# Peptides against a protein of PDB entry 5KEZ, part 23

Target 1, 320 residues: chain A of PDB entry 5KEZ
Amino acid sequence: NVAIYNPFRPWWERYQPVSYKLCTRSGNEDEFRNMVTRCNNVGVRIYVDAVINHMCGNAVSAGTSSTCGSYFNPGSRDFPAVPYSGWDFNDGKCKTGSGDIENYNDATQVRDCRLTGLLDLALEKDYVRSKIAEYMNHLIDIGVAGFRLDASKHMWPGDIKAILDKLHNLNSNWFPAGSKPFIYQEVIDLGGEPIKSSDYFGNGRVTEFKYGAKLGTVIRKWNGEKMSYLKNWGEGWGFVPSDRALVFVDNHDNQRGHGAGGASILTFWDARLYKMAVGFMLAHPYGFTRVMSSYRWPRQFQNGNDVNDWVGPPNNNGVI

## One batch from the design tools (peptide; made by RFdiffusion4, then SolubleMPNN)

Design b1_p10_2_s1 (from b1_p10_2, 6 letters changed)
Fold by OpenDDE base, seed 4:
Structure b1_p10_2_s1 (fold): chain B 320 residues (1-320), chain A 10 residues (1-10)
Amino acid sequence: as target 1 above (320 residues)
Amino acid sequence: SLAVGRWRTF
């Protein structure tokens, strides 16, 4: 991915790929292989956060400022380490003036235009699908158990399906023969927009952002909410079917005070309430649970926004 | 905005 130094190595640089090389702030491919092997050997499975909707931001300077030194040129849509070129992006497909998503009530914009300037891959193309599948299959071969598909809301479900259909079975050294990768898709669906979580059920599980938002409201005792209302927690609250749900109290995005869930989201900053929420989540049978492990950073709020929300995890001069 | 991150603010 791109290496950004202003601000200094923010967490979100990881979501701006310039190649599919396993060479990042976390280590190189050999180190990753070693970690996956050691984890698998003790029954801990690895699920990769796969960024396949886009490459880096359109405004990032061309050059070799990347975690593995690969050259890239956002201006010309040149990512030779893949390789991608201008034919592999949705520039001509997106019809907005800016090239970015401008209206989230337009599903076509959401899927064909750039997410906050991130160069949008033409996932309708078999070439692009195959390059992504190659990347994911390499990870499967290493021994990962599955994937979180980042920004799935911004990809057509059929394009995702086409990629998933190219995936190999899991590595038989650790998984039963014929095992398929575990897939969960990041889809922000709090209602009110045309894209629905149910659009993606055919590909695997989906994130249920209503879970953390609603649970936060209840635990905070907002709007007269009571714990007794949780009697029909899950589908009874309008959430997706349990067997399609990936549930969580918070994630790295909404932990920073913005996005899905807003102020209702509980985080480690409110330790007591957070423990209550996480405890309830783990005790309740609804959905597949995900527990967040995060870190403290020097928050500085200006006009309700943390100007330091870019701060990444504890690191040694940028290396995690 | 790239300066803010990759996610939409509600």
Scores: peptide ipSAE 0.069, ipTM 0.820, DockQ to the pose 0.485
Fold by OpenDDE base, seed 1:
Structure b1_p10_2_s1 (fold): chain B 320 residues (1-320), chain A 10 residues (1-10)
Amino acid sequence: as target 1 above (320 residues)
Amino acid sequence: SLAVGRWRTF
């Protein structure tokens, strides 16, 4: 991915790829392979956060400022380490003045325009689908069990399916022959917008962002909410079917107070309430559960916003 | 800005 230095190596640089090389601040491919093997050998499975909707930001300077030294040029859409060129992006499809998503009530903008400036891949092209599938298949062959598909809301469900149809079975050294990768898709659907979580049910599970948002209001006792109201928690609260839901109290985005639940989201900063929420989630039989493991950072609030919400995880890998 | 995040504001 791109190496961002202003601010200094933020967490979100990891979501700005310039190649599909396994060479980042988290480690190199050999280290990753070693981890996957060691984890599988003790029954711990690995699911990869796969960033396949886009490449890096449109405004990032061209050069070799990346975690594996690969050259890239956002201005000309050149990513030779893949390779991608100008033909592999949706620049010609997006009809907004900025080239970015401007109206989330327009499904075509949401899927064909850039997410906050991130160069949007043309996933309708078989070439692009194949390059992504090759990346994911490499991970499958290493021994991962499945994927979180980042920014799935911004990809056409049919394009995702086309990629998934190209995937190998899981590695038979650790999984039963013929096993398929576990897929869950990040789709932010809090209602009121044209794109729905149900559009993606055919590809696998989806994130249920209503879960953490509503649970937060209940445990915080906002608006007169009571925990006794959780008796029919799940489908009874209008959430997606249990067998399609991946549920969580918080994630890395809404932990920082940005969208998808806002201030209602409980985090480790509210330790007691957070433990209550996580405990409830693990005890209640709804959805596939995910528990967050995060870190502290030096929060600085200005006008209600943490100006240090960019701070990445602790690391000691130097110049990588 | 070169520091393009991925924040989603609805």
Scores: peptide ipSAE 0.067, ipTM 0.821, DockQ to the pose 0.472
Fold by OpenDDE base, seed 2:
Structure b1_p10_2_s1 (fold): chain B 320 residues (1-320), chain A 10 residues (1-10)
Amino acid sequence: as target 1 above (320 residues)
Amino acid sequence: SLAVGRWRTF
């Protein structure tokens, strides 16, 4: 991914890929392979956060300022380490003036235009699908158990399906022969927009963002809500079917003060309420549960916004 | 700009 120095190595640089090399601030490919092996050997399975909707931001300077030193040029859409070129992006398909998503009520913009300036890959192309599949298959062959598909809302479900159909069975050194990778898709559906979580059920599980939002409201006792109302928690509250849901109290985005769920989201900053919410989630039989492991950072609010929401994990001068 | 952040607008 790109190496950003202003601000200094923010968390979000990881979501701006310039190659599919397993070479980041977390380590190189050999170290990753070693970690996967050690984890699998003690029954801990690895699921990769796969960034396959886009490459880096259009405004990032060209050069070799990346975690593995790979050259890239956002201006010319040149990513030779893949390789991608201008033919592999949706620049000509997006019809907005800016090239970015401008209206989330327009499903075609949401899927064909750039998410906050991130160069949008042309996932309709078999070449692009194959490059992504090669990346994911390399991970499968190393021994990962599955994937979180980042920004799935911004990809056509059929394009995702086409990629998934190219995937190998899991590594038989640790998984039963014929096992398929576990897939869950990040889709933000709180209602009110044309793209629905149900559009993605055919590809695997989806993130249920209503879960953390509604649970936060109840635990906070907002709007007169009571814990007793959680008796029919799950499908009874209008959530997706349990066998399609991946549930969580918070994630890295909404932990930082805005995004899906708004102010209702509970985080470790409110420790007592957060423990109640996480405890309830783990005890109640709905969905596949995900527990957050995060860190503190020096929050600095200006005009209601944390100007330090970019701060990544604890590090020593950029080394994690 | 120098950097493009990753934020989802709702």
Scores: peptide ipSAE 0.066, ipTM 0.828, DockQ to the pose 0.430
Fold by OpenDDE base, seed 5:
Structure b1_p10_2_s1 (fold): chain B 320 residues (1-320), chain A 10 residues (1-10)
Amino acid sequence: as target 1 above (320 residues)
Amino acid sequence: SLAVGRWRTF
């Protein structure tokens, strides 16, 4: 991914890829292989956060300022380490003046325009699908168990399916022969927008963002809500079917004071309430559960906004 | 802006 120095190595640089090389601040490919092997050998499975909707931001300077030193040029859409070129992006399909998503009530913008300037891959192209599948298959062959598909809301479900159809079976050294990768898709659907979580059920599980939002409201006792109202928690609250749901109290985005669920989201900053929420989630059978492991950062609020919401994990001068 | 973040509409 790109190396961003202003601000200094923010967490979100991780989501600006310039190649599919397993070479980041977390380590190199050999180290990754080693980790996957050690984890699999003790029954801990690895699921990769796969960033396949986009490459880096359109405004990032060209050069070799990346975690593995790969050259890239956002201006010309040149990512030779893949390789991608200008033919592999949706610039011509996006009809907005900025090239970015401007209206989330327009599904075509959401899927074909840039997410906050991130260069949007043309996933309709078999070439692009194949490059992504090659990346994911390499990980599968290493021994990962599945994937979180980042920004799935911004990809056409059919394009995702086309990629998934190219995937290998899981590595038989650790998984039964013929096993398929576990897929869960990040889709923010709190209602009110045209793109629905149900659009993606055919590809695998989806994130249920209503879960954390509603649970936060209940545990905070907002609007007179009570824990006893959770008797029909899950589908009874309008959530997706349990077998399609991946549930969580918070994630890295909404942990930072805004986003899906807004102020209702419980985080480690509210330790007591957070433990209650996580405890409830783990005790209740609805959905596939995910527990957040995060870190403390120096929050600094200005006009209700944390100006340090960019701060990444603890590091030593950029080295994790 | 100097940096492109990864914030979405929620």
Scores: peptide ipSAE 0.072, ipTM 0.826, DockQ to the pose 0.478

Design b1_p10_2_s2 (from b1_p10_2, 5 letters changed)
Fold by OpenDDE base, seed 3:
Structure b1_p10_2_s2 (fold): chain B 320 residues (1-320), chain A 10 residues (1-10)
Amino acid sequence: as target 1 above (320 residues)
Amino acid sequence: SLAVNRRFTF
């Protein structure tokens, strides 16, 4: 991915790929292989956050400032380490003036335009699908158990399906023969927009962002909410079917106030309430649970916004 | 810095 130095190595640089090489702040491919092997050998499975909707931001400077040293040029859409070129992006398909998503009530913009400037891949192209599948299959062959599909809301479900149909079975050294990768898709659906979580049920599980948002309200006792109201928690609260839901109290985005729940989201900053919420989540049978492991950062609020929400995990000069 | 992994819903 892109190496960002201003601010200094933010967490979000990980979501700006310039290649599919397994070389990042966390280590190189050999170290990754070693980790996956060691984890699998003790029954711990690895699920990769796969960033396949886009490459890096359109405004990032061209050059070799990347975690694996690969050259890239956002301006010309040149990512030779893949390789991608201008033919592999949705620049011509997106009809907004900026090239970015401008109206989230327009499903075509949400899927075909750039998410906050991130160069949007033309996932309708078999070439692009195949490059992504090759990346994911490489990971499967290493021994990962599945994937979080980042920014799934911004991809057409059929394009995702086409990629998934190209995937190998899991590595039989650790998984039963014929096992398929576990897939869950990040879709932010709190209602009010045309794109629905149910659009993605055919590809695998989806994130249920209503879970953390509503649970936060209840635990905080907002609006007269009571724990006793959780008796029908899950589908009874209008959430997606349990067998399609991946649930969580918070994620890296809404932990930082980046939509998808607002102030109701409980985080480690409110330790007692957070433990209550996480404990409830783990005890309740609804959905597939995900527990967040995060870190403290020096929050600095200016005009209601944390100007340090970019701060990544503890590191040694950028190396985690 | 301009392209931040922020997810918004409106």
Scores: peptide ipSAE 0.080, ipTM 0.834, DockQ to the pose 0.595
Fold by OpenDDE base, seed 1:
Structure b1_p10_2_s2 (fold): chain B 320 residues (1-320), chain A 10 residues (1-10)
Amino acid sequence: as target 1 above (320 residues)
Amino acid sequence: SLAVNRRFTF
């Protein structure tokens, strides 16, 4: 991914790829392979957060400022380490003045325009699908069990399906022959917008962002809500079917006040209430559960916003 | 929109 130095190596640089090489601030490919092997050998499975909707931001300077040292040029859409070129992006398809998503009530913009400046890949092209599939199949070969598909809302479900159809079975050294990768898709659907979680059910599970938002409100006792109202928690609250839901109390975005959920989201900063929420989630039989593991950072609020919400995870491998 | 990941590109 791109190496961002202002601010200094933020968490979100990890979501700006310039190649599909496995060398980042988290480690190199050998270290990753070693981890996957050791985890699999004790029954711990690995699911990769796969960033396949886009490459890096259009405003990032060209050069070799990347974790693997690969050259890239956002201005010319040149990513030779893949390789991608100008023909592999949706620049000509997006019809907004800025080239970015401007109206989330327009599904075409949401899927064909840039997410906050991130160069949007032309996933309708078989070439692009194949490059992504090669990346994911490499991970499958290493021994991962599945994937979180980042920014799935911004990809056409059919394009995702086309990629998934190219995937190999899981590594038979650890998984039964013929096993398929576990897929869950990040789709933010709180209602009121044209893109729905149900559009993606055919590809795998979907994140249910209503879960953490509503649970936070209940546990905080906002609006007179009571825990007794959780009797029909799940589908009874209008959530997606249990067998399609991946549920969580918080994620890296809304933990920082970003994205869906707002101030209702419970985090480790509110330890007691957070433990109550996580405990309830693990005890209640709805959806596939995910527990967050995060870190403290030096929060600094200005005008209600944490100006240090960019701070990345603890790291001791320098500026690689 | 609140229905998006917050990722800066500048």
Scores: peptide ipSAE 0.089, ipTM 0.839, DockQ to the pose 0.178
Fold by OpenDDE base, seed 5:
Structure b1_p10_2_s2 (fold): chain B 320 residues (1-320), chain A 10 residues (1-10)
Amino acid sequence: as target 1 above (320 residues)
Amino acid sequence: SLAVNRRFTF
């Protein structure tokens, strides 16, 4: 991914890829292989956060300022380490003036335009699908168990399916022969917008963002909500079917007040309430559960916004 | 929309 120095190595640089090399601040490919092997050998499975909707931001300077030193040029859409070129992006499809998503009530913008300036891959192209599948298959062959598909809301479900159809069976050294990768798709659907979580059920599980939002409201006792109302928690609250749901109390975005759930989202900053919510989630038989592991950062609120919401994990002068 | 993933490209 790109190396961003202003601000200094923010968490979100991780979501700006310039190649599919396993070469980041977390380590190199050999180290990753080693980790996957060691984890699999003790029954811990690895699921990769796969960033396949986009490459880096359109305004990032060209050069080799990346975690693996790969050259890239956002201006010309040149990512030779893949390789991608200008033909592999949706610039011509997006009809907004900025090239970015401007209206989330327009599904075509949401899927064909840039997410906050991130260069949007043309996933309709078999070439692009194949490059992504090659990346994911390499990970499967290493021994990962599946994937979180980042920004799935911004990809056409059929394009995702086309990629998934190219995937290998899981590595038989650790998984039964013929096993398929476990897929869960990040889709933010709180209602009121045209893109629905149900659009993606055919590809695998989806994130249920209503879960954390509603649970936060209940635990906080907002609007007269009571714990006893959770007796029909799950489908009874209008959530997706349990066998399609991946559930969580918070994620890295809404932990920072970014979008889905707003102030209702419980985080480790509200320790007691958070423990109640996580405990309830783990005890209640709805969905596939995900527990957040995060860190403290020096929050500074200005006009209700944390100006340090960019701060990434603890590091020593950029080294994790 | 408030229901978005926030990523910076600066």
Scores: peptide ipSAE 0.096, ipTM 0.853, DockQ to the pose 0.171
Fold by OpenDDE base, seed 2:
Structure b1_p10_2_s2 (fold): chain B 320 residues (1-320), chain A 10 residues (1-10)
Amino acid sequence: as target 1 above (320 residues)
Amino acid sequence: SLAVNRRFTF
């Protein structure tokens, strides 16, 4: 991914890929292989956060300022480490004036235009699908158990399906022969927008963002909400079917006050309420649960916004 | 910065 130095190595640089090389601030490919092996050997499975909707931001300077030293040029859409070129992006397909998503009520914009300036890959192309599949298959062959598909809302479900159809069975050194990768898709559906979580059920599980949002209101006792109302928690609250749901109290985005969920989202900053929410989630039989492991950072609020929401994990001068 | 990975929500 790109290496950003202003601000200094923010968390979000990791979501701006310039190659599919397994070389980041977390380590190199050999270190990753070792980690996967050690984890698998004790029954801990690895799921990769796969960033496949886009490459880096359109305004990032060209050069070799990346975690693996790969050259890239956003201006010319040149990513030779893949390789991608101008043919592999949706610049000509997006019809907005800016090239970015401008109207989230337009499903075509949401999927064909750039998410916050991130160069949008043309996932309709078999070439692009194959490059992504090669990346994911390399991870599968190393021994990962599955994937979180980042920004799935911004990809056509059929394009995702086409990529998934190219995937190998899991590594038989640790998984039963014929095992398929576990897939869950990040789709933000709180209602009111044209793109629905159900559009993605055919590809695997989906994130249920209503879960953390609604649980937060109940635990906070907002609007007269009571714990007793959680008796029919799950499908009874209008959530997706349990066998399609990936549930969580918070994620890295809404922990920082942006993304889906709003002010109701509980985080470790409110420790007592957060423990109640996480405890309830783990005890109640709905969905596949995900528990957040995060960190404190020096929050600095200006006009209601944390100007330090970019701060990444604890590090020693950029080394994690 | 416009290069920040932020998600839109209502």
Scores: peptide ipSAE 0.071, ipTM 0.828, DockQ to the pose 0.527

Design b1_p10_2_s3 (from b1_p10_2, 6 letters changed)
Fold by OpenDDE base, seed 1:
Structure b1_p10_2_s3 (fold): chain B 320 residues (1-320), chain A 10 residues (1-10)
Amino acid sequence: as target 1 above (320 residues)
Amino acid sequence: SLAVGRWKTF
């Protein structure tokens, strides 16, 4: 991915790929293979956060400032390490003046325009689908068990399906022959927008962002809400079917207080309430559960916003 | 700006 130095190596640089090489601040490919093997051997499975909707930001300077040293040029849409070129992006499909998503009530913009400047891949192209499938198949062959598909609401469900149809079965060294990768898709659907979580049910599970948002409100006792109201928690609260839901109290985005739940989201910063929420989630039979493991950073609030919400995870590797 | 998040603010 791109190496960002202002601010210094933020967490979100990890979501700005310039290649599909497995060399980042988290480690190199050999180290990753080693981890996957060791984990699988003791029954711990690995699911990869796959960033396949886009490449890096359109305003990032061209060069070799990346974690694997690969050259890239956002201005010319040149990513030779893949390779991608100008033919592999949706620049001509997006009709907004900025080239970015401007109206989330326009499903075409949401899927064909750039997410906050991130160069949007033309996933309708078989070439692009194949390059992504090759990346994911490489991970499958290493021994991963499945994927979180980042920014899924910004991809057409049919394009995702086309990619998934190209995937190998899981590695038979650790999984039963014929096993398919576990897929869950990040779709932020709190209602009120045209793109729905149900659009993606055919590809796998989806994130249920209403879960953390509503649970936070209840446990915080906002608006007179009570724990007793959770009797029909799940589908009774208008959430997606249990067998399609991946649920969580917080994630790395809404842990920082912006979007997909806002101030209602409980985090480790609210230790007591957070433990209550996580305990409830694990005890209640709804959805596939995910528990967050995060880190502290030096929060600095200005006008209600943490100006240090960019701070990445602890890392001693300043070289890559 | 280069320092932008990748999620929608609601």
Scores: peptide ipSAE 0.065, ipTM 0.805, DockQ to the pose 0.479; fails the geometry check
Fold by OpenDDE base, seed 2:
Structure b1_p10_2_s3 (fold): chain B 320 residues (1-320), chain A 10 residues (1-10)
Amino acid sequence: as target 1 above (320 residues)
Amino acid sequence: SLAVGRWKTF
């Protein structure tokens, strides 16, 4: 991914790829392979956060400022380490003046335009699908158990399916022969927009953002809501079917006050209420559960926004 | 700008 120095190595640089090389601040490919092997040998499975909707931001300077030293040029859409060129992006398909998503009520913009300036890959092209599948298959062959598909809301479900249909079975050194990768898709659907979670059920599980949002309001006792109302928690509250749901109290985005859920989201900053929410989630039989492991950072609020929401995990002068 | 932030609206 790109190496950003202003601000200094933010968490979100990880979501701006310039290659599919397993070479980041977390380590190199050999170290990753070693970690996967050691984890699998003790029954801990690895699921990769796969960024396949886009490459880096359109405004990032060209050069070799990346975690593996690969050259890239956002201006010319040149990513030779893949390789991608201008033909592999949706610049000509997006119809907005800015090239960015401007209206989330327009499903075509949401899928074909740039998410906050991130160069949008043309996933309709078999070449692009194949490059992504090669990346994911390399991970499968190393021994990962599955994937979180980042920004799935911004990809056409059929394009995702086409990629998934190219995937290998899991590594038989650790998984039963014929096992398929576990897939869960990040889709923000709190209602009110044309893109629905159900559009993605055919590809795998979907993040249920209503879960953390509604649980937060109940535990905070907002709007007169009571814990006793959680008796029919799950489908009874209008959530997706349990076998399609990936559930969580918070994620890295809404810990920072952005993304789905708003102020209702509970985080470790409210320790007592957060423990109640996580405890309830683990005890109640709905969905596949995900528990967050995070860190504290020096929050500084200005005009209602944390100016330090970019701060990444603890590091020593950029080295994790 | 030198950096593009990553935020997902609801």
Scores: peptide ipSAE 0.066, ipTM 0.822, DockQ to the pose 0.535
Fold by OpenDDE base, seed 4:
Structure b1_p10_2_s3 (fold): chain B 320 residues (1-320), chain A 10 residues (1-10)
Amino acid sequence: as target 1 above (320 residues)
Amino acid sequence: SLAVGRWKTF
């Protein structure tokens, strides 16, 4: 991914890929292989956060400022380490004036235009699908158990399916022969927009962002809500079917105060309420649970926004 | 924007 130095190595640089090489702030490919092996050997499975909707931001300077040193040029859509070129992006398909998503009520914009300037891959192309599948298959062959598909809302479900159909079975050194990768898709669906979580059920599980938002409201005792209302928690609250849901109290985005779920989201900053929420989530059978492991950073609020929401995890001069 | 992050602001 791109290496950003202003601000200094923010967490979100990881979501701006320039190659599919396994060289990041976390280590190199050999170190990753070693970690996956050691984890698998003790029954801990690895799921990769796969960024396959886009490459880096269109405004990032060309050069070799990347975690693996690969050259890239956003201006010309040149990512030779893949390789991708201008033919592999949706620049001509997106019809907005800016090239970015401008209206989230337009599903075509949401899927064909750039997410906050991130160069949008043409996932309709078999070439692009194959390059992504190669990346994911490399990880599968290393021994990962599955994937979180980042920004799935911004990809056509059929394009995702086409990629998934190219995936190998899991590594038989640790998984039963014929095992398929575990897939969950990040789809932010709190209602009110045309793209629905149900559009993606055919590909695997989806994130249920209503879960953390609603649970936060209840535990905070907002709007007169009571714990007794949780008696029909899950589908009874309008959530997706349990077997399609990945549930969580918070994630890295909404933990930073202005994402999906808003102010209702509970985080480690509110330790007591957060423990209550996480405890309830783990005790309740609805959905596949995910527990957040985060870190403190020096929050600095200006006009209700944390100007330091970019701060990444504890590191040694940028190395995690 | 890239300065804010990659997620939609509500």
Scores: peptide ipSAE 0.060, ipTM 0.803, DockQ to the pose 0.487; fails the geometry check
Fold by OpenDDE base, seed 3:
Structure b1_p10_2_s3 (fold): chain B 320 residues (1-320), chain A 10 residues (1-10)
Amino acid sequence: as target 1 above (320 residues)
Amino acid sequence: SLAVGRWKTF
């Protein structure tokens, strides 16, 4: 991915890929392979956060400032380490003036235009699908168990399906023969927009952002809500079917005060309430559970916004 | 000039 130095190595640089090489702030491919092997050997499975909707931001400077040193040129849509070129992006498909998503009530913009300037891949193209599948299959062959598909809301479900149909079975050294990768898709659906979580049920599980948002209000006792109201927690609260839900109290985005859930989201900053929420989540049978492991950063609020919400995990000059 | 984050406020 792109190496960002202003601000200094933010967490979100990881979501701006310039290649599918497995050399990042976390280590190189050999180290990753070693980690996956050691984890699998003791029954710990690895699920990769796969960034396949886009490449890096359109305004990032061209050059070799990347975690693996690969050259890239956002301006010309040149990512030779893949390789991608201008033919592999939705620049001509997106009809907004800026090239970015301008109206989230327009599903075609949400899927075909750039998310906050991130160069949007033309996932309708078999070439692009194949390059992504090659990346994911390499990971499968290494021994990962599945994937979180980042920014799934911004990809057409059929394009995702086409990629998934190209995937190998899991590595038989650790998984039963014929095992398929576990797939869950990040879809932010709190209602009010045309794109729905149910659009993606055919590809795998989806993130249920209503879970953390609603649980936060209950645990915080907002609006007179009581824990006794959780008697019909799950589908009874309007959430997606349990067998399609991946649930969590917080994630890296909404932990930072923005995104889906707003101020209701419980985080480690409110330790006691957070433990209550996580404990409840783990005890309750609804959905597939995910527990967040995060870190403290020097929050600095200006006009209600944390100007340091970019801060990444503890590191040594950018190396984790 | 500055890199941009990847998420929006809802």
Scores: peptide ipSAE 0.063, ipTM 0.808, DockQ to the pose 0.411

